# Peptides against a protein of PDB entry 5VZU: the designs that were tried, part 44

Target 1, 271 residues: chain A of PDB entry 5VZU
Amino acid sequence: GRTLEDIFHEHMQELILMKFIYTSQYDNCLTYRRIYLPPSRPDDLIKPGLFKGTYGSHGLEIVMLSFHGRRARGTKITGDPNIPAGQQTVEIDLRHRIQLPDLENQRNFNELSRIVLEVRERVRQEQQEGGHEAGEGRGRQGPRESQPSPAQPRAEAPSKGPDGTPGEDGGEPGDAVAAAEQPAQCGQGQPFVLPVGVSSRNEDYPRTCRMCFYGTGLIAGHGFTSPERTPGVFILFDEDRFGFVWLELKSFSLYSRVQATFRNADAPSPQ

## One batch from the design tools (peptide; made by RFdiffusion4, then SolubleMPNN)

Design b1_p12_4_s4 (from b1_p12_4 with E7K V10R)
Fold by OpenDDE base, seed 4:
Structure b1_p12_4_s4 (fold): chain B 271 residues (1-271), chain A 12 residues (1-12)
Amino acid sequence: as target 1 above (271 residues)
Amino acid sequence: VLEEARKDFRVP
């Protein structure tokens, strides 16, 4: 029987060979495209920019994180054999926060799976409802012919009178103790651990996270065959680090900010 | 189907 080491070795050899074949095919025709950094907005969850991601055996990839209202996007800057450069590797719905359970229950993959799938179902329902409203709104622009409605006369209804009886009833103001909504402690990270059976390249990931959101990741076969969106969890660790749990793949990708200053990398101001 | 649609090659 092949050992786990033999399987990993064969797999790494296949990946290196594929990477070599792909890079050698492009050696004769390199297309360069200028990349602009997304402008930072005050409401951005973190500063947008370039992140280095670890994708299983593929190694190091570069992703651009950008914010688009209540959505975040990870766009591939580097392509791989499955997903070409310029594709949105992750799409994050900032409307749908994932609440992680306690640290003990975070180890349970089935619990995380339940939470994510419940959010996925809510997102599908919202898309169906919003699709119906957008469909019904286009049908009713029939030309309303402006028929001139005739001027019906103002009837003068009369002025009746004054009686002023002063009933005293001194109903005590019941102190409705407004339960002070404890300001959600937006600042303290929660303990974080990967579920059992989720593969990570290393165990060196942040053990505290700030917040999590529902998202989808793009998966495809070699040559971008049969591309689909798979459910996952975006995990914000800090200003410079985020993760993505690929639920169906049982894998975790860690992304760290590229600590480089680029001169003249800002998008030209829209004139 | 899911085995071929991986973003990452087969983690065994």
Scores: peptide ipSAE 0.088, ipTM 0.791, DockQ to the pose 0.431
Fold by OpenDDE base, seed 5:
Structure b1_p12_4_s4 (fold): chain B 271 residues (1-271), chain A 12 residues (1-12)
Amino acid sequence: as target 1 above (271 residues)
Amino acid sequence: VLEEARKDFRVP
């Protein structure tokens, strides 16, 4: 019978062949565009720039990491048969931190799934509430036809009503229990391990992480058919490495900074 | 889509 290895090898050959066909079809119509590195800002979680990411059987791809307020974005510089270049492979919500459990419970895929799906539900609720506020605000600008209502006369100022006694109702200040913002443990990396059953191209991934955030990855069929967002976890390891756990795919992508220096790659100053 | 993408993301 075909081994599992034979099936993976055949599928990897199919993906390579598809990538070759797509590249060869456009040989006569290549458009070259300069890619600019995003400017670094003080509030950026890490320095923006180019990363090499692992995408299972697709192999290594180049992704640009950029920051957009409380969101981070991975944009594909290289494409594959499913997701073309220029697409947002990952979108990270920096508002929604993921708290990983202890190292023992991190091996439980169902526990990670619970945590991620709870955050996904909060994000959906916030989007619904924000959509209602934006919808109600537009409905009330009916055209006020300025009918010139006639000048009705000055009715006189009615008199001083009497000295109502000040009731000293000493309302006790209800102790607003300030929900103690657990100090974000900003300094110490936590132990990190992939859940059992999450596939990684290499077992040589960082075993400590600084912080994690909720995010979504882009998936599609071949030729970018039926594109959808799937939930995942962005894992910051260090200044030069991050990961993405594709929850529904049970896959892990490791991203490592491209250490090459580029000339004339800085974005032009806004004029 | 999800099953196709899961196949593509498998590592041997």
Scores: peptide ipSAE 0.543, ipTM 0.956, DockQ to the pose 0.848
Fold by OpenDDE base, seed 2:
Structure b1_p12_4_s4 (fold): chain B 271 residues (1-271), chain A 12 residues (1-12)
Amino acid sequence: as target 1 above (271 residues)
Amino acid sequence: VLEEARKDFRVP
């Protein structure tokens, strides 16, 4: 039978061949699309812009990070054999923070998987409920002419009665030590390590992260066949670095800001 | 059954 190694070699040969075909076809017909940098907003988690990412066998890719209220998006600037340019490679829900456990429990892939899948289920429930509220809110604006039915002055009924026996019992004031919720120090980075069995192209990733969020990544077969969203974790390291843990793929992608300054890359102001 | 060659994130 074919070994797992034989299949891996055949798949890598196919990826190299596809990449060669695409690069060779570009000599004959390149469609250039102008890319504009998204405007920075005060509420943006970090400055939006171009990031270079690593996707295992695909090598270096360029992604545009942008913010859209409580969502962030990674848009592919470079295509690959699976996902074409212009697709949203990652979608991040900034409403759903992932709390990583301590450094010891971060090595446990099953613990990270549990946390992410619990958040995925909450996101699914909120999407179902929000779909119902948007449906029900349109139905109730029938003009009920509420005729003001007259205020009948219903009467004073009166009276009784008495007895109030006294029972003393002096229950001690249990000092409810209000565990002061230490304001989660929104600025101190926490120790970060990849779970055992999560592959990374480079072991040189930041060992401290600021915050994590639930997100989904786009995966597909060659030629963008059977595209689907897979659950993952967006890891913010600093102003210039973020990661994405692909949970089902057991893979990690590191993204670093492209430090080049682009002249005339700002979107023209909508006239 | 090898699931169809999804975006292979395998590091060689």
Scores: peptide ipSAE 0.071, ipTM 0.775, DockQ to the pose 0.449
Fold by OpenDDE base, seed 1:
Structure b1_p12_4_s4 (fold): chain B 271 residues (1-271), chain A 12 residues (1-12)
Amino acid sequence: as target 1 above (271 residues)
Amino acid sequence: VLEEARKDFRVP
């Protein structure tokens, strides 16, 4: 029978051949575009920038991480046979933290799956509720045809007098218990392990994570056919490393910051 | 191995 190594080699050969076919079709005509680093904001979870991802058989990919309010985005800088450059490979909802269980229960894929699917359902509910509010708000902006209401004469109704009885309504000040926003405990790093059956290219991933968030990854067939978003977990390890667990694909991608300092990589100031 | 390929490669 074919060994796992034979299957891996055949798949790697197919990937290399696909990359070769695509590059050969460009007839050596390469268009270069300058990539600008997103500006860093004080509220950014980590410094935005370029990360190198390890995708099992696909090799090394470059992703730009950027922050957009309560969302983070991983944008492909390198394309592959399925997802072209410029696509959002991951979209992270920074509103929806994932709480990982203890280290023993983290080995259980079904437990992680349960947690992620519960958060996915909350995200769907919030999108439906917010869609209803936005729908009802747009329905009332029917064009008020300003029918010119005819100028009915203002009859001067007379100024009747001043009787000032002081009602002492002693409204008790309802103690608005300000729900103290628990300061986001930058918790001591939690022990981290991949669930059993989640594939990783290497066992060399960080064994401690800072925090996790719900997110979605983009998947597609060859030539960007039938693109869809699949649920996953964004795992922040440190300032320079994050992971993404693709839940339905039972796979892990590790992303590490490109440590190269780029001169003049900042976006030109909007004039 | 083949499942890691599915992120990008959906084998049809």
Scores: peptide ipSAE 0.076, ipTM 0.784, DockQ to the pose 0.191

Design b1_p12_5_s1 (from b1_p12_5, 9 letters changed)
Fold by OpenDDE base, seed 5:
Structure b1_p12_5_s1 (fold): chain B 271 residues (1-271), chain A 12 residues (1-12)
Amino acid sequence: as target 1 above (271 residues)
Amino acid sequence: MEEARRDLNYKK
């Protein structure tokens, strides 16, 4: 019978063949487009730029990390048979921090799954509420037909008097329980381990993380068929390394900064 | 062995 190794080998051969077919179709007409590095902002979680990411059977891919207010974006610079170049491979919600449990409970995939799915549900609720407010605001611009209503005369309404009773009703200030901002422990990194049954291309990933956030990853069939966003966890390790746990795929991608200096890669200043 | 079966559903 076919071994799991035989099946993996055949799948790897299929992926390399597909990549070869797609690249060979462009041999007659190559369009070169300059890629600019995004400018660094003071509020950026880390310096934006190029990262090499592990994409399991696809191997290594180049991803541009950029920041857009309270969102981070990973954009594919290299594509694969499923997700082409220029697609947003990961989208990170910097408003929704993930708190990892202790190191023992981090080994439990079901615990990580619970935490991520609870945050996903909050994000969906916030999107529904914000969608209703934006929908109701557009309905009231009925066309004000400016009918020229005629100049009715100024009736002088009389000056009635002064009665000044000063009711001192001392409404007690309701104690707004300030939701205690959990102190941003910007301190010593938390011990980190992948849950049992999450696949990594290698076991050489950082065993300490600074921060985690909710995010979504883009997945598709061959030729970018039926694209969908799946829930995941963005893991910041350091200034040059981050990870993404693809929850539904039970896989981990490690991203490492490309340590190359590029000449003329800065975006032109907006004139 | 378990990794190879997950890669068949690899779509990312």
Scores: peptide ipSAE 0.276, ipTM 0.836, DockQ to the pose 0.174
Fold by OpenDDE base, seed 1:
Structure b1_p12_5_s1 (fold): chain B 271 residues (1-271), chain A 12 residues (1-12)
Amino acid sequence: as target 1 above (271 residues)
Amino acid sequence: MEEARRDLNYKK
């Protein structure tokens, strides 16, 4: 019978062949687009920029990380046979932190799956509630028949006089020292391990993570057929490394910052 | 078998 290894090799050969076909077909029609690095903002979880991600059988891909308020986005700079360049490979909801269990329970894929699916359901509920409030707010513009309420004459309130008693009450402005909300201490990094059965390209991933967030990854068939978003976990390791656990694919992608300094890669200031 | 077929047809 075909081994899982045989199936993996056949599929890797297919992907290599597809990459070769795509590269060879486009050799005569290369469109170059300038990519600008996103500006860094003070509230950005880490410095935005280019990361090299592990995509299993696709190999290494370049992803731009950017921040958009309470969302982070990974955009493919390199495409593959399934997901083309310019697609949002990952979308991270920075409102929905994932709390990983202890190291022993992190080995349990079903425990991680439970935690992620519970957060997914909360995100779905919040989207439904926000959709309902936006829907109901439009429906109650029933025609308010503007009955012309008759203009009752503005009675001239008499100008009562000038009594000028200068009560000196020097109420000291109590300095409400706005307790500066201490920036939530980026908690001490917790031990991190991949669940059993989650595939990584290598075992050389960080064994400590700072924080995790709910996210979705984009998956598709060959030629970007039937694209869908699958649940996952964004894992911040450090300033230069993050991961994404693709829950349904039982796969891990490690992203490492591209350390190259690009001259003139900043977006031109809006004139 | 169906899970392995999904992993083959749907990729990142």
Scores: peptide ipSAE 0.270, ipTM 0.839, DockQ to the pose 0.155
Fold by OpenDDE base, seed 4:
Structure b1_p12_5_s1 (fold): chain B 271 residues (1-271), chain A 12 residues (1-12)
Amino acid sequence: as target 1 above (271 residues)
Amino acid sequence: MEEARRDLNYKK
């Protein structure tokens, strides 16, 4: 019978062949587009820019990280046989922080899956509620035929007077126990480990993370067939490294900042 | 087995 190794080798050969075919077919029709680095904003979680990501059997890919209000996006700069260049490989919801458990419980894939799926259901509910409000507002712009409202006369409404009685109602200040927002310990990362059964290309990933967020990753078949968004976890390690856990694929992608300085890579200032 | 089969049909 085919071993798991045989299946993996056959699949790797297919991916190499696909990469070769794509490269060879487009050799005569290459279009070059200049890439600009996104401008940094003060509210950006980290500096936006180019990252080198690990994509399992696809190898290394270049991803542009950018920030869009309460969302972050990873856009493929390099494509693969499944997801072409220019697609949003990851979308991160910066409104939905993931709280990782202790290090022992982080090894449990089912616990991480539970936490992420609970956040996914909240995101789905918020999208359904916001969709209903946007639908009702568009219906009522019937054409206001501007009927010329006749000039009804200025009735002088009379100046009724000043009665000033100051009611002293001494409502007790209810001690709103301000739930002390524990100051986000911005400095000390928490211990981090991948769940058992989550594949990483290398076990050399940061063992401490600053914060995690809910996100979705784009997956597809060969030739970008049946593209779908799968739930995952964005993991911020530091200013130059982040990860993405793909729950349904049980895989981890590590992204490391491209340290190369590019001259003239800044977007032209909007004149 | 299922993980390897999912990796065959749907990839990142």
Scores: peptide ipSAE 0.250, ipTM 0.832, DockQ to the pose 0.167
Fold by OpenDDE base, seed 2:
Structure b1_p12_5_s1 (fold): chain B 271 residues (1-271), chain A 12 residues (1-12)
Amino acid sequence: as target 1 above (271 residues)
Amino acid sequence: MEEARRDLNYKK
């Protein structure tokens, strides 16, 4: 019977062949697009920029991380036979934090799956509710015929007056010590381990994470056929490293910042 | 077998 190894070998051969075909097609027409680094904002979770991500059998890919309010986006700079360059490989919802269990329960894939699927259902409900509010607000612009209400007149002045009393009550200004919301301490990192059965390229991933968020990953067949979003977990390790757990694929992608400084990589100022 | 078949058909 075909072993798992035979299936993996056939799959790798197919991907290598597809990469060869794509590379050979570049001889006919290469469109070069300049890549600009997103401007950094103070509210960005980490500095935006280029990351090198692990994509299993695809190997290493370059992804641009960017922030869009309460969303983060990973955009493929390098494509593969399934997902072309320029596609959003990951979309992260920074509203929906994932709380990882203790280290013992983090090994349980079913527990992580439960947590992620519960958050996915909340995100789906919020999208449905927000769709209804946007729908109802448009209906009530019935044309209020501005009937010109007539200019009825001038009625007068009356006067009166009275008095004074000056009550002094010197209420002490209670020093409402505004408890300065301590900027959410860049929390002591939580111990991190991948669930059993989640495939990683190597075991050399950070064993401590700062925070996790719900997100979706883009998957497709060869030639970008039947593209779909699958649920996952964005894991922030540090300023230069994040991960994505692809829940349905039972796989992990580690992203490491490209440390190269690029001259003239900043977006031109909007004129 | 079915999970490995999904990874064959749908990739990142």
Scores: peptide ipSAE 0.265, ipTM 0.838, DockQ to the pose 0.169

Design b1_p12_5_s2 (from b1_p12_5, 7 letters changed)
Fold by OpenDDE base, seed 4:
Structure b1_p12_5_s2 (fold): chain B 271 residues (1-271), chain A 12 residues (1-12)
Amino acid sequence: as target 1 above (271 residues)
Amino acid sequence: MEEARKDLYYIP
């Protein structure tokens, strides 16, 4: 029987061959598109821009990180045999923070899986509730009967009516102990380790993270067949590094900012 | 079967 290693080696050879075929066969049919860096906003979690990602056997890829209100998106700048360029490889929900346990419990994949799946169910519930409100509002476009413009005119005036008195009722301010959202200690990263059984291309990843969020990654077969969104964790390490844990794949991708300065890479100002 | 998932993209 083929070993798991044999299957991996064969699959890696197929991916390399596919990558070679795609690069060599289409040399004559390349369409170039200018990429603009997304504008930075004050509320952006980190500066948007180009990141180099590690995708298991696929190697190094370029992703554009951008912010869209309470969502972040990683858009593939480089395609691969499974996911073409221009696809959203990751979508991050900045409303749904993931609280990592202590370092000992972070090694437990089942604990991370539990935390992520609980957040996934909350996101599904919120989507179902918001879907119901949007459905009821569309029904009452009754016919625009063009009722004619009756002209009627006039003017009158002024009357002053009077005084009514200031009732004092001194209702006690109930001390709503606003649970002081402990100011997210923006400065001190928590210790970070990948769960046992999560594969990283390299063990060289940051061992501290600032914060984590729920997200989904796009996965597909070769040629973008059967594309689906898989649950995961976006991990912010620092201003220049983030990760994504692909939960169902038990894989980790590290993304590092492209430090190259690009001349004229700014988006044209909207005229 | 778990190692065959190292490629981020769906092995069915």
Scores: peptide ipSAE 0.070, ipTM 0.781, DockQ to the pose 0.235
Fold by OpenDDE base, seed 5:
Structure b1_p12_5_s2 (fold): chain B 271 residues (1-271), chain A 12 residues (1-12)
Amino acid sequence: as target 1 above (271 residues)
Amino acid sequence: MEEARKDLYYIP
């Protein structure tokens, strides 16, 4: 029988062949689109811009990193046989920080998987709750004024006031110590290692990270068939490097800033 | 043996 390795090798060869076909077909109508760099904002986690990513078999890909409030997005600038250019290859939720364990426990894939899936469940709950509040707000079509039928005067029975003594139940307000979100100390980066069994194209990745966030990656079959979002971890290493751990795929992609300066790459100011 | 790396692709 074909091993999983055989299937992956055949798939890898097919992808290389598909890339070769797409690049060698000079007779294909090439559509050129101008890319604009996103403007930098003071609240951006790092400077937005172009990053070169290593996607296992796919080789070098270009991704645009952009920030959208509490979300970050990686948009494919280079397409591949499965995910076309312009798709959001990664979506990062900057509200949901991933706390990596110590270096020993970081090597345990099951521990990382547990942490990520717990965050995924919280994100799912928050989406359900926020969906409920948005749903209830539309339901108040004002009550049609049903004309009040004339309420017959029900006789006031004089209920005697019982002299109920006020019990001073001095319930001390339990100080809900609002766990002060310790301002994320822009502290010294923590030691970082990939879990055992996570595939990385190069073993040359930063061994220290600043912070991690929950995110989702886009996966699909050839021709963008059955596209779905898979859970993962965005890892910020420094101003010029980030990674993404594809949890279900057991894969790691390293992204490094494109250092090329582009003249006139800024988006036109909204008039 | 280069472990056949799971591509970012859904293999059906």
Scores: peptide ipSAE 0.058, ipTM 0.772, DockQ to the pose 0.150
Fold by OpenDDE base, seed 3:
Structure b1_p12_5_s2 (fold): chain B 271 residues (1-271), chain A 12 residues (1-12)
Amino acid sequence: as target 1 above (271 residues)
Amino acid sequence: MEEARKDLYYIP
């Protein structure tokens, strides 16, 4: 049988070959596109920008994090043999927070899997319900028979009707003080550990997280073959670090902010 | 047809 070492060597040879093919294809035709940093908004979960991520055997990649209302997006700035540059490596639903269990239960991959799959099912239901309301509303535009425009009768001026006084009843509208959701205290980060059997390229990841969200990651074969989105967990550690747990791949990617200041990287103001 | 391994992650 093939040893684990044989399988590892074969896979590493394939990755090196694919990396060589990929780099060699660029020698003949380079298209340059200017990258702009997304503008920061007050409601952004963290400052948008460039992050360096680790993708297992592919090594270090650059991802642009951006916010789009209740969604966050990681866009590949660097490509790999599977997923080219410009693809959305991760898409995060900021409406669907993942509540991690206690530290003991976080070690259980099946518990994390259960939580994520329950959220995935809710997201699927919400998409189906919103699709039905949009479908039924279009069906009842029966053909407006163009009934001929009847002639404009002249607006006679209506007269001054009178004074009626009626009374007092001062029913105080109970101020439903919308309980201002107290800005979630920048509270002590929740203790964080990867589940047993989730592989990380580096065990040096933050052991506390601020919050987690449901998301999907993009996976594909070599040459971007059969691309699909798999469920995962976005983990916000701090202003400069986030993670993604690839649930089906049982892997973890750590992303760290690129601290380099780029001159003239701001998007031109819309004229 | 070897299913093109979608594995972004061969972690040994």
Scores: peptide ipSAE 0.069, ipTM 0.782, DockQ to the pose 0.295
Fold by OpenDDE base, seed 2:
Structure b1_p12_5_s2 (fold): chain B 271 residues (1-271), chain A 12 residues (1-12)
Amino acid sequence: as target 1 above (271 residues)
Amino acid sequence: MEEARKDLYYIP
């Protein structure tokens, strides 16, 4: 029978061949697109920019992280045999925080799977409900013929009524010290470990995480065949590192900020 | 239909 090693070897050969085909096709028609760094906003979870990701056997890739209100996006700057450059490799819903369990239960893949699938179901329900409200609101603009009701001039009446008294009651303003909601302390990161059976290229990932969010990753066959979104977990480690757990693939991608400063990489100001 | 491998990683 084929060993796991034989099948891994065949897969690696296929990926190398596909990379060779793609690199050889570059000789014929390279479309160069200038990459602009997205402007940073105060409400951005971290500074947007270029991150170096690792996709197992695909090796090293570059992803642009950008923020779009309550969504974050990872856009492929480098393509691979499956997903072309310019595709959104990850889409993160910053409304749907994932609370990781304790470190012992984080090792259980089924527990992580349960948590993610429950969030996926909530996201699906919210999308259905929001679709219904947008549908019902358009129906009722029947043209109300605003009949011009005539301006009747009604004039009169004067009435007087009376005096009531000056009651003093000097109720002390209780200083309701509005407990300033302490800005959710950018708290001590929780201990982090990958679940058993989640493949990581490197065991050298951060062992503490700041926040986790629900997201979806884009997967496809070679040549971008049958593209679909699969559920996953965005893991913010720090200002310069995030991860993505591909739930169905049982894989983890680590992304690290590209520290290179690019001159003239800022988007031109909208004129 | 061979399910087109949607591989970021070798899935065994």
Scores: peptide ipSAE 0.056, ipTM 0.770, DockQ to the pose 0.277

